# Peptides against a protein of PDB entry 7RZF, part 76

Target 1, 358 residues: chain A of PDB entry 7RZF
Amino acid sequence: PFQEEHLKQLYKIVPIKDIRNLYVTFPIPDLQKYYKSNPGHYLGHLIGHEGPGSLLSELKSKGWVNTLVGGQKEGARGFMFFIINVDLTEEGLLHVEDIILHMFQYIQKLRAEGPQEWVFQECKDLNAVAFRFKDKERPRGYTSKIAGILHYYPLEEVLTAEYLLEEFRPDLIEMVLDKLRPENVRVAIVSKSFEGKTDRTEEWYGTQYKQEAIPDEVIKKWQNADLNGKFKLPTKNEFIPTNFEILPLEKEATPYPALIKDTAMSKLWFKQDDKFFLPKACLNFEFFSPFAYVDPLHCNMAYLYLELLKDSLNEYAYAAELAGLSYDLQNTIYGMYLSVKGYNDKQPILLKKIIEKM
Target 2, 358 residues: chain A of PDB entry 7RZF as posed
Amino acid sequence: PFQEEHLKQLYKIVPIKDIRNLYVTFPIPDLQKYYKSNPGHYLGHLIGHEGPGSLLSELKSKGWVNTLVGGQKEGARGFMFFIINVDLTEEGLLHVEDIILHMFQYIQKLRAEGPQEWVFQELKDLNAVAFRFKDKERPRGYTSKIAGILHYYPLEEVLTAEYLLEEFRPDLIEMVLDKLRPENVRVAIVSKSFEGKTDRTEEWYGTQYKQEAIPDEVIKKWQNADLNGKFKLPTKNEFIPTNFEILPLEKEATPYPALIKDTAMSKLWFKQDDKFFLPKANLNFEFFSPFAYVDPLHSNMAYLYLELLKDSLNEYAYAAELAGLSYDLQNTIYGMYLSVKGYNDKQPILLKKIIEKM

## One batch from the design tools (peptide; made by RFdiffusion4, then SolubleMPNN)

Design b2_p13_1_s4 (from b2_p13_1, 9 letters changed)
Fold by OpenDDE base, seed 3:
Structure b2_p13_1_s4 (fold): chain B 358 residues (1-358), chain A 13 residues (1-13)
Amino acid sequence: as target 1 above (358 residues)
Amino acid sequence: VEVRERRFGPPLK
């Protein structure tokens, strides 16, 4: 276990690859026994959220961070960590203290709002969907995985324990939040910019690093993290599928797409799934415009239009992705291509939002 | 994105 002397430490690490990463690590209790409530997953879902008012959204808006991942990580047996990992921009590398301040502001927002049962329910529903429609794994890998997790879960639950949430435990969420404090932090910054500025070498891999104590003034600054009004809890995820009904195969189902609608302005082809029998669909739209590729100006305008459209859809993209929906928008020489894929139940909602932004 | 077990390099001791 990390002792007090191992807390409030900053590690400057030289990578082999040209990468810029920040790791903010908190020691937490072993949460393995709480797998039915999984408070670390709840917090990881919120801290790692990418929607409006999220930690990532704000850090991206400042140009400091490209990606963010939050969650629990196993340590040695009986020890666990909560880690917030971000991919840093060059500018973000100069603002690490402020990035971490924003992390603590977001954590403070989570404390102020308290545990939300509806968020837990969304996590439960998402995990249930993921379990129910889990892809087949390679038998050898799957068996080895199951054999490993038998050390942690009852035999009866070994298949479900990593997915199915059963209990909302606000007390455990608060307990973990209480460990996510500046006094418990370990910070690692990974950047080539530290080359020639390190004083230590890691014994096993020869990784060059420098270890520094985080100044008490910086710790106090993070301890006094205020409520940043830019941070908000996510909205309810409207894309979570609730209907998984598989329609019977039509008697006249063709093995190839059939033209089911032909008009002056549109053609529609349909093929029913005759192989997988999943509550999923692929909607593909090709839009034709004689202006899309008529000259370099129009081509660039069509490109810019799609980039702006994608940007305007980012608010929905993450929530849709979590719910197993995806979209794709591409320029073509004839116009534009739109694809919507995933669970069919909420595809109309996503499609409507896309069309309303167009 | 949930932290899939990126094999973080060994924890800095």
Scores: peptide ipSAE 0.016, ipTM 0.431, DockQ to the pose 0.081; fails the geometry check
Fold by OpenDDE base, seed 4:
Structure b2_p13_1_s4 (fold): chain B 358 residues (1-358), chain A 13 residues (1-13)
Amino acid sequence: as target 1 above (358 residues)
Amino acid sequence: VEVRERRFGPPLK
């Protein structure tokens, strides 16, 4: 485990690939025994959230970060880490201290709001759905994975332990949040911009790096992180499926899509699933416009329209994706294509939101 | 999203 001397350290690392990454790491207790409550997953879900008022949304709005991942990572036996990892822009590489300040502002927001049982319930429901409708894996890979996790979980729970949440433990959430402090931080910045500016070489891979202490003034700045009013807890995920009913096969079910509606304004083809029997659907819409591809101007306007539409839908995209829903929007020579895929229960909600933004 | 082990993280010593 890291000792106090290993905390408040900054590592500047030279990658082989042209990548810019920031890793903000906190040592945490071993949470493996708490897999039924999984407080690290709860915090990872919130810190790694991509919706409005999230850490990522604010960092993206500043042009500093492309992607964010938060969560627990196994260390060795008896300790873990909580890691916030971001993909940095070139501008973000210049604002690492401010990025980390925003991380602590978000963590402070989580402390101020306290543990939310409804958020735990959403995580529980999402994981239960993921478990219940898990795709078939290749036997060799699956067996090797299961053999590995048998070291961590009882035999009776080995299939469920990575998925099924049972207990809301606000005390454990608070315990982990209490470890996410500036005094406990380890920072690693990965960038080619550190080439020729390093003084150490890693033994195993020859990775060039520099280690330096984070200045006390910077630690104090992060300790004094205020409540940034831009940070909000996520709204409830309305896309989480609750109905998994599989309708019986229709008596006239065809092996191919059947035309079930033909009007001057619309044609509808339908094919019931006769193979997978999943509570999922694929909705495909082709919108026809004689103006969409009539000339280069209209073509570019149609393209711009879809890019703006996609941007306006970003607020829903992440919540939908978490719930196993996806959408796609494409320009066609005839107009526009929309696809909505995933669990059929909440597809009408997503479709309605898409249409309201159109 | 939960931290998927990206291969290029600093060695967690």
Scores: peptide ipSAE 0.014, ipTM 0.426, DockQ to the pose 0.084
Fold by OpenDDE base, seed 2:
Structure b2_p13_1_s4 (fold): chain B 358 residues (1-358), chain A 13 residues (1-13)
Amino acid sequence: as target 1 above (358 residues)
Amino acid sequence: VEVRERRFGPPLK
């Protein structure tokens, strides 16, 4: 385990690839025995959230970060890490201290709100869906994975332990959250901008790096992170499926789409699934407009319209994706194409939101 | 996105 002397360290690392990354790492206790509550997953879900009021949303709005990932990572026996990793913009590379300040502001928001049972329940439900409808893996890879996890989980639970949550443990969430403090931080910045500014070489890969102590003034700045009023807990995810009923195959089900509605304004084709038997659907809409491709101006206007529409839908995209829903919007020579895919239960909700933004 | 246990390379010592 890291001793105090290994904390509050900054690593400047030169990558081989042209990448800009920030890793903010905290040592945490071994949470393996708490897999049924998985407090690290709860915190990873919130810290890694991409919706309105999230850490990523604020950092993106400043132009500092493109992507964010948060969660627990295995260490050696008896300890783990919690890591927040971001992809930095060129501007974000200049604002690393402020990015980390925002991380601690968000963490402080989580402390102020306390553990939320409804968030745990959403994580539980999402993981249960992911387990229940998990795709078939290649046998060799699957067997090797299972053999590996047999060292960590009881035989009876080995298939479920990585997915199924059972117990809401606010005490464990608070315990992990208490470890996410500036005094416990290890920071790594990965950028080619450190080329020629390093003094050490890593033994195993020859990676050039510099190690520095983080100044006490910077640690104190992060310790005094206020509640940033821009940070909010996510809203409840309305896209989480609850109905998984598979309707029986119709006796007259055709192997091809059947025309079930024909009007002057619309044609509707339907094909029931006769192969996969999943509680999923694919909704495809072609909208026709004589103006969409009449000239270069209209073509560009139609393009801009769809880009603006996509941007306006970003607030729902993440929540829908977490729930196993997706949408796609494309320009066609005839007008516009919309696709909505995933669990059929909540597709009408997503479709309604798309149409309301159109 | 949550980092599920991605096998990261060896911890930086």
Scores: peptide ipSAE 0.018, ipTM 0.432, DockQ to the pose 0.097
Fold by OpenDDE base, seed 5:
Structure b2_p13_1_s4 (fold): chain B 358 residues (1-358), chain A 13 residues (1-13)
Amino acid sequence: as target 1 above (358 residues)
Amino acid sequence: VEVRERRFGPPLK
């Protein structure tokens, strides 16, 4: 485990690739024994959330961060890490201290709100769906994985332990939150801008780096992180499927799409799944416009329209993706293509939201 | 996005 001397450290690392990354790492207790409650997953879900009022949403609005990943990472036996990793913009590289301040403001928001049972329930439901409808894996890889996890889970639970949540443990969530403090932080900044400014080389990969203590003034600034009124807990995910009923195969089911509606304004083809028997659907819409490709101006206007539409739908995209729903919007030479895919139960909700934004 | 539990994560590249 890291000792106190290893905390409050800043690492400036020179990558081989042209990447800009920030890693904010906290040592945490070993949470393996708490797999049924998985408090690290709860916190990872919230800190890594991409919806309105999330940490990522605010950092993106500042132009500092492109992507964010938050969650627990296994260490050695007896300890873990909680890591917040962001992809930095060029501007974000200049604002690392402020980015980390926003991280602590979000963590402070989580402390102020306290553990939410409804958030745990959503995580439980999402994981249960992921388990129930898990894709087939390659047998060799799957067997090797299962053999590895037998060291961590009871034999009876080895298949479920990575997915199924059973116990809401607010005490464990608070315990992990208490470790996510500025005094416990390790910061790594990865950028080519540190080339020629490093004094150490890593033994195994030859990675050039510099290690510095984080100034006490900076630590104090992060310790005094106020509640930022822009940060909010996510809203309930309305896209989580609850109905998994598979309708009986129609007696006259054709092996190809059948035309079920033909009007002056629309044609509709339908094909029932006769192969996979999953509670999933693929909705595909082709919209035709004589103006979509009439000239370069209209073509560019149609492009801009779709980019604006995608941007306006971004608030739903992440919640839908978490729930196993996806959409795609594309320009065509004839107009526009829309696809909605995933669990059929909540597809009408997503489709309605798309159409309302159109 | 959540950090997937990786026991043996590659070293920080």
Scores: peptide ipSAE 0.021, ipTM 0.462, DockQ to the pose 0.125; fails the geometry check

Design b2_p13_2_s1 (from b2_p13_2, 10 letters changed)
Fold by OpenDDE base, seed 1:
Structure b2_p13_2_s1 (fold): chain B 358 residues (1-358), chain A 13 residues (1-13)
Amino acid sequence: as target 1 above (358 residues)
Amino acid sequence: MSRRGTFEFPVED
């Protein structure tokens, strides 16, 4: 286990690839025995959220971060890590201290709001859907994975333990959240900008790095992280499917799409699933406009329109993706293409939001 | 889903 001397450390690491990453790591207790409540998943869901008022949303708005991942990682036996990892921009590399300050402001917001049972319920429902409709894996890989998992979970639960949440444990959420403090931090910055500025080499991979103590003044700044009014808990995810009914195959079902509506303004083709029998659908829309590709100006305007539309839909994209919905918008020589895919239950909600922004 | 990033810190033994 890391002693106090291993905490409040900054590592500057030279990568082989041209990447810029920040890792903010907290030693935490072993949470394996709490898999039924999975407090690390709860915190990872919130810290790694991409919606409005999220940590990532604020850091993106400043141009400092491209992507964010939060969650637990296994360490050695008897301890784990909670890690917040971000992909840094060139500007973000200059603002690492401020990025970490925002992380602690978000964590402070989570402390102030306390554990939310509705957030746990959404995590439970999402994981239950993911388990129930899990795709078939390659047998060899799956067997090897299950064999490894048998060391951690009861035989009766080995298939469900990574997915099914059973117990809301606010006490365990608070316990983990209490470990996410500046005094318990290890920071690693990965950038080629540290080439020729390192004094150590890692023994196993030859990775060049420099280790430095984080100044007490910086730790104190992070300890005094205030409540930033830009940070909010996510809203309820309206895209989580609740109806999984599969309609019986029609007697006249054809192996090909049938034309079910033909009008001067629209044609509609339908194909019922006769192979997979999943509560999923694919909606594809082709919009025709005589102006979409008439000249270079109109082509660029149509392109710009779709980019702005995608940007305006970004607030829903993450919540939809979490719920197993996706959309795609593309320019065509004839106009525009829209695709909506995933669980059929909430597709009308996503489609409505897309059309309302169009 | 929370993307799990695996980063291994240089472990000083």
Scores: peptide ipSAE 0.015, ipTM 0.582, DockQ to the pose 0.099
Fold by OpenDDE base, seed 5:
Structure b2_p13_2_s1 (fold): chain B 358 residues (1-358), chain A 13 residues (1-13)
Amino acid sequence: as target 1 above (358 residues)
Amino acid sequence: MSRRGTFEFPVED
């Protein structure tokens, strides 16, 4: 376990690859025994959320961060880490202190709102879906994984322990959240900009780094993180599937898509799944426009239109992705292509949102 | 596919 002397440290690390990353790490208790409630996953879900009012949304709006990941990581025996990792822009590399301030502002928002049972329920539902419709893994890898996790879980639960949430434990959420404090932080900045500015070399890989104490004034700034009014809890994820009914195969089911609607304005082809028997669908739409590719100007306008449309849909994209829904929008020589894929139950909701933005 | 958002950092085996 890190002693107090190992806390409030800044590491400047020179990567081999041209990458810019920030790691904000907190030592936390071993949460393995709490797998049924998984408080670290709850906090990771919120901190790593990409929707409106999220930490990532705000940091992206500043131009400082491209991606954000939040969650627990196993440490050595008897302790874990909670890590917030971001991919930094060039501008973000200049604003690391401010980025971390925003992290603590979001954490303070989570403290102010307290543990939310509905958020836990969404995590539970998402994980249950992931478990129920888990893809087949390679037997060798799967067996090895199961053998490994038998050290952590009862035999009866070994298949479910990583997925099925059972208990809402607000006390454990608060316990972990209480460890996410500036006085407990370890910061690592990874950038080539530190080349020639390091004084240490890591023993195993020869990684060049510099270790510095974070100034007390900076720690105090982070400790005094106020509530930023831009931060909000996510809205309820409307895309989480609840109906998994598989319709029986029609007696006249064709092995190929059948034309089920033919009009002057539309043709509709349908193929029932006769192979996978999953509560999933693929909706594919080809839109035809006589203006598509008529000249370079119209071609570029069609491109810009789709980029703007994708941008306008970004608020739904993350929630849909979490729920196992995806969409794709592409320019074609005839117009545009739209695909909606995933669990069929909530596809109409996503499709409606796409069409309303078009 | 790395799920965007909540990464439980895989235990490096």
Scores: peptide ipSAE 0.026, ipTM 0.621, DockQ to the pose 0.330
Fold by OpenDDE base, seed 4:
Structure b2_p13_2_s1 (fold): chain B 358 residues (1-358), chain A 13 residues (1-13)
Amino acid sequence: as target 1 above (358 residues)
Amino acid sequence: MSRRGTFEFPVED
């Protein structure tokens, strides 16, 4: 386990690939025994959230970060890490201290709000859906995976342990949050900009790096992280499916899409799923406009319209994706194409939001 | 959790 001397360290690492990454790592207790409550998943879900008021949303708005991942990682025997990893922009590489300050502001927001049972319930429901409708894996890979996880879980739970949450444990969430402090941080910055500025080489792969102590003034700055009013807990995910009913095959079910509505303004084709029998649908809409491709100006306006529409839909994209819904918007020579895919239960909600933004 | 490549910090033993 890391001793105090291994904490408050900054690593500057030279990658082989042209990548810019920040890893903010906290040593945490071994949470393996708490897999039924999985407090690290709860915190990873919130810290890694991409919705309005999230850490990522704020860091993106500043142009510093492209992507963010939060979660637990296995360490050596008897300890784990909680890691916040971000993909840095060139500008973000200059603002690493401020990025980490925002991380601690968000963590402070989580402390101020306390553990939320509804968030745990959403995680539970999402994981239950993922388990229930898990795709068939290749047998060889699946058996090898199961054999590996048998070291961690009872035989009776080995299939469910990675998915099914059972217990809301606010005490464990708080315990992990108490480890997410500046005094317990290890920072790694990965960038080619450190080439020729390193003094150490990693033994196994020859990775060049520099290790530095984080200045006490910087640690104190992070310790004094205020409540940033831009940070909010996510709203409830309205896209989480609750109805999984499979409708019986219609007597007139055709092997191909049948035209079920034909009007001057719309044609509707329908095909029932006769193969997979999943509580999923694929809605495809082709919008026709005589103006969409009449000239280069209209073509560019139609393109810009879709880019703006996609941007306006970003607030829902992540929540929909978490819930197993997706959408796609494309320009066509005839107008616009919209696709909505995933669990059919909440597709009308997503579709309504898309149409309201159009 | 998207399995983005976790960097393994050099663990001094």
Scores: peptide ipSAE 0.017, ipTM 0.576, DockQ to the pose 0.096; fails the geometry check
Fold by OpenDDE base, seed 3:
Structure b2_p13_2_s1 (fold): chain B 358 residues (1-358), chain A 13 residues (1-13)
Amino acid sequence: as target 1 above (358 residues)
Amino acid sequence: MSRRGTFEFPVED
């Protein structure tokens, strides 16, 4: 376990690659025995959320962060870490203290709202879907993985333990959340901008770094993190599939896409799944416009339109992706291409949202 | 499927 001397430390690390990363790490108790409730997953889901009012949404709006990941990491036996990792912009590298302040403001929002059973239920449902429709792994890798996790889980649960949530434990969520405090923080900043500014070399990999104590004034600033009114809990994920019914194969099912509708303005092809029998569909739309590529101006306008459309959909895209739905939008020489893929149950909802933004 | 938001940070062995 980290002693007090290992807490409130800042590490400035020189990477080999041109990357800018921030790691905010908290030592937490070993949560392995609580796999049925998985409080670290609950917190990782919220802290790592990309929807409106999320930590990432706010940090992106400031131009400081590109991506954010939150979650638990295994440590040595008897302890774990909770880590918030962000990909920093050049501007974000100058605002690391303020980025971490926003992290603590979001954590304070989670404390103020308390554990939400509906969020746990969504995590449970998402994990159940992921388990039920898990892709086949390579037998050798899968067997090796299972052999490894047999040290942590009962034999009867070894296949389900990483996926199936069983118990809502608000007490454990609060316990982990109580460890996510400025007094327990370890900060690592990874940037080439620290080249020639380091005083230590890591023994194993030769990584250049500098270690500094975080000033008490900075710790106090983070301890006094107020409620930022921009932070909100996510809305319910409307894209979580609930219907997994597989329609029977049509008697006249063709091995190739059949033209089922032909009009002056639209053609529709359909092919039923005759191979996989999954509750999934792939919807592809090609929009034709003679104006999309008529000249360089129209081409650039069509490009800009799709970039703006993608940006306007980004908040919905995350919730859809979590639920196993995806979309793609591309410019073509003839117009625009839209694809919607994943579980068929909630595809109409995603499609409707896309069309309403168009 | 890349679970984008909840990475279990791979423990590098």
Scores: peptide ipSAE 0.023, ipTM 0.605, DockQ to the pose 0.309

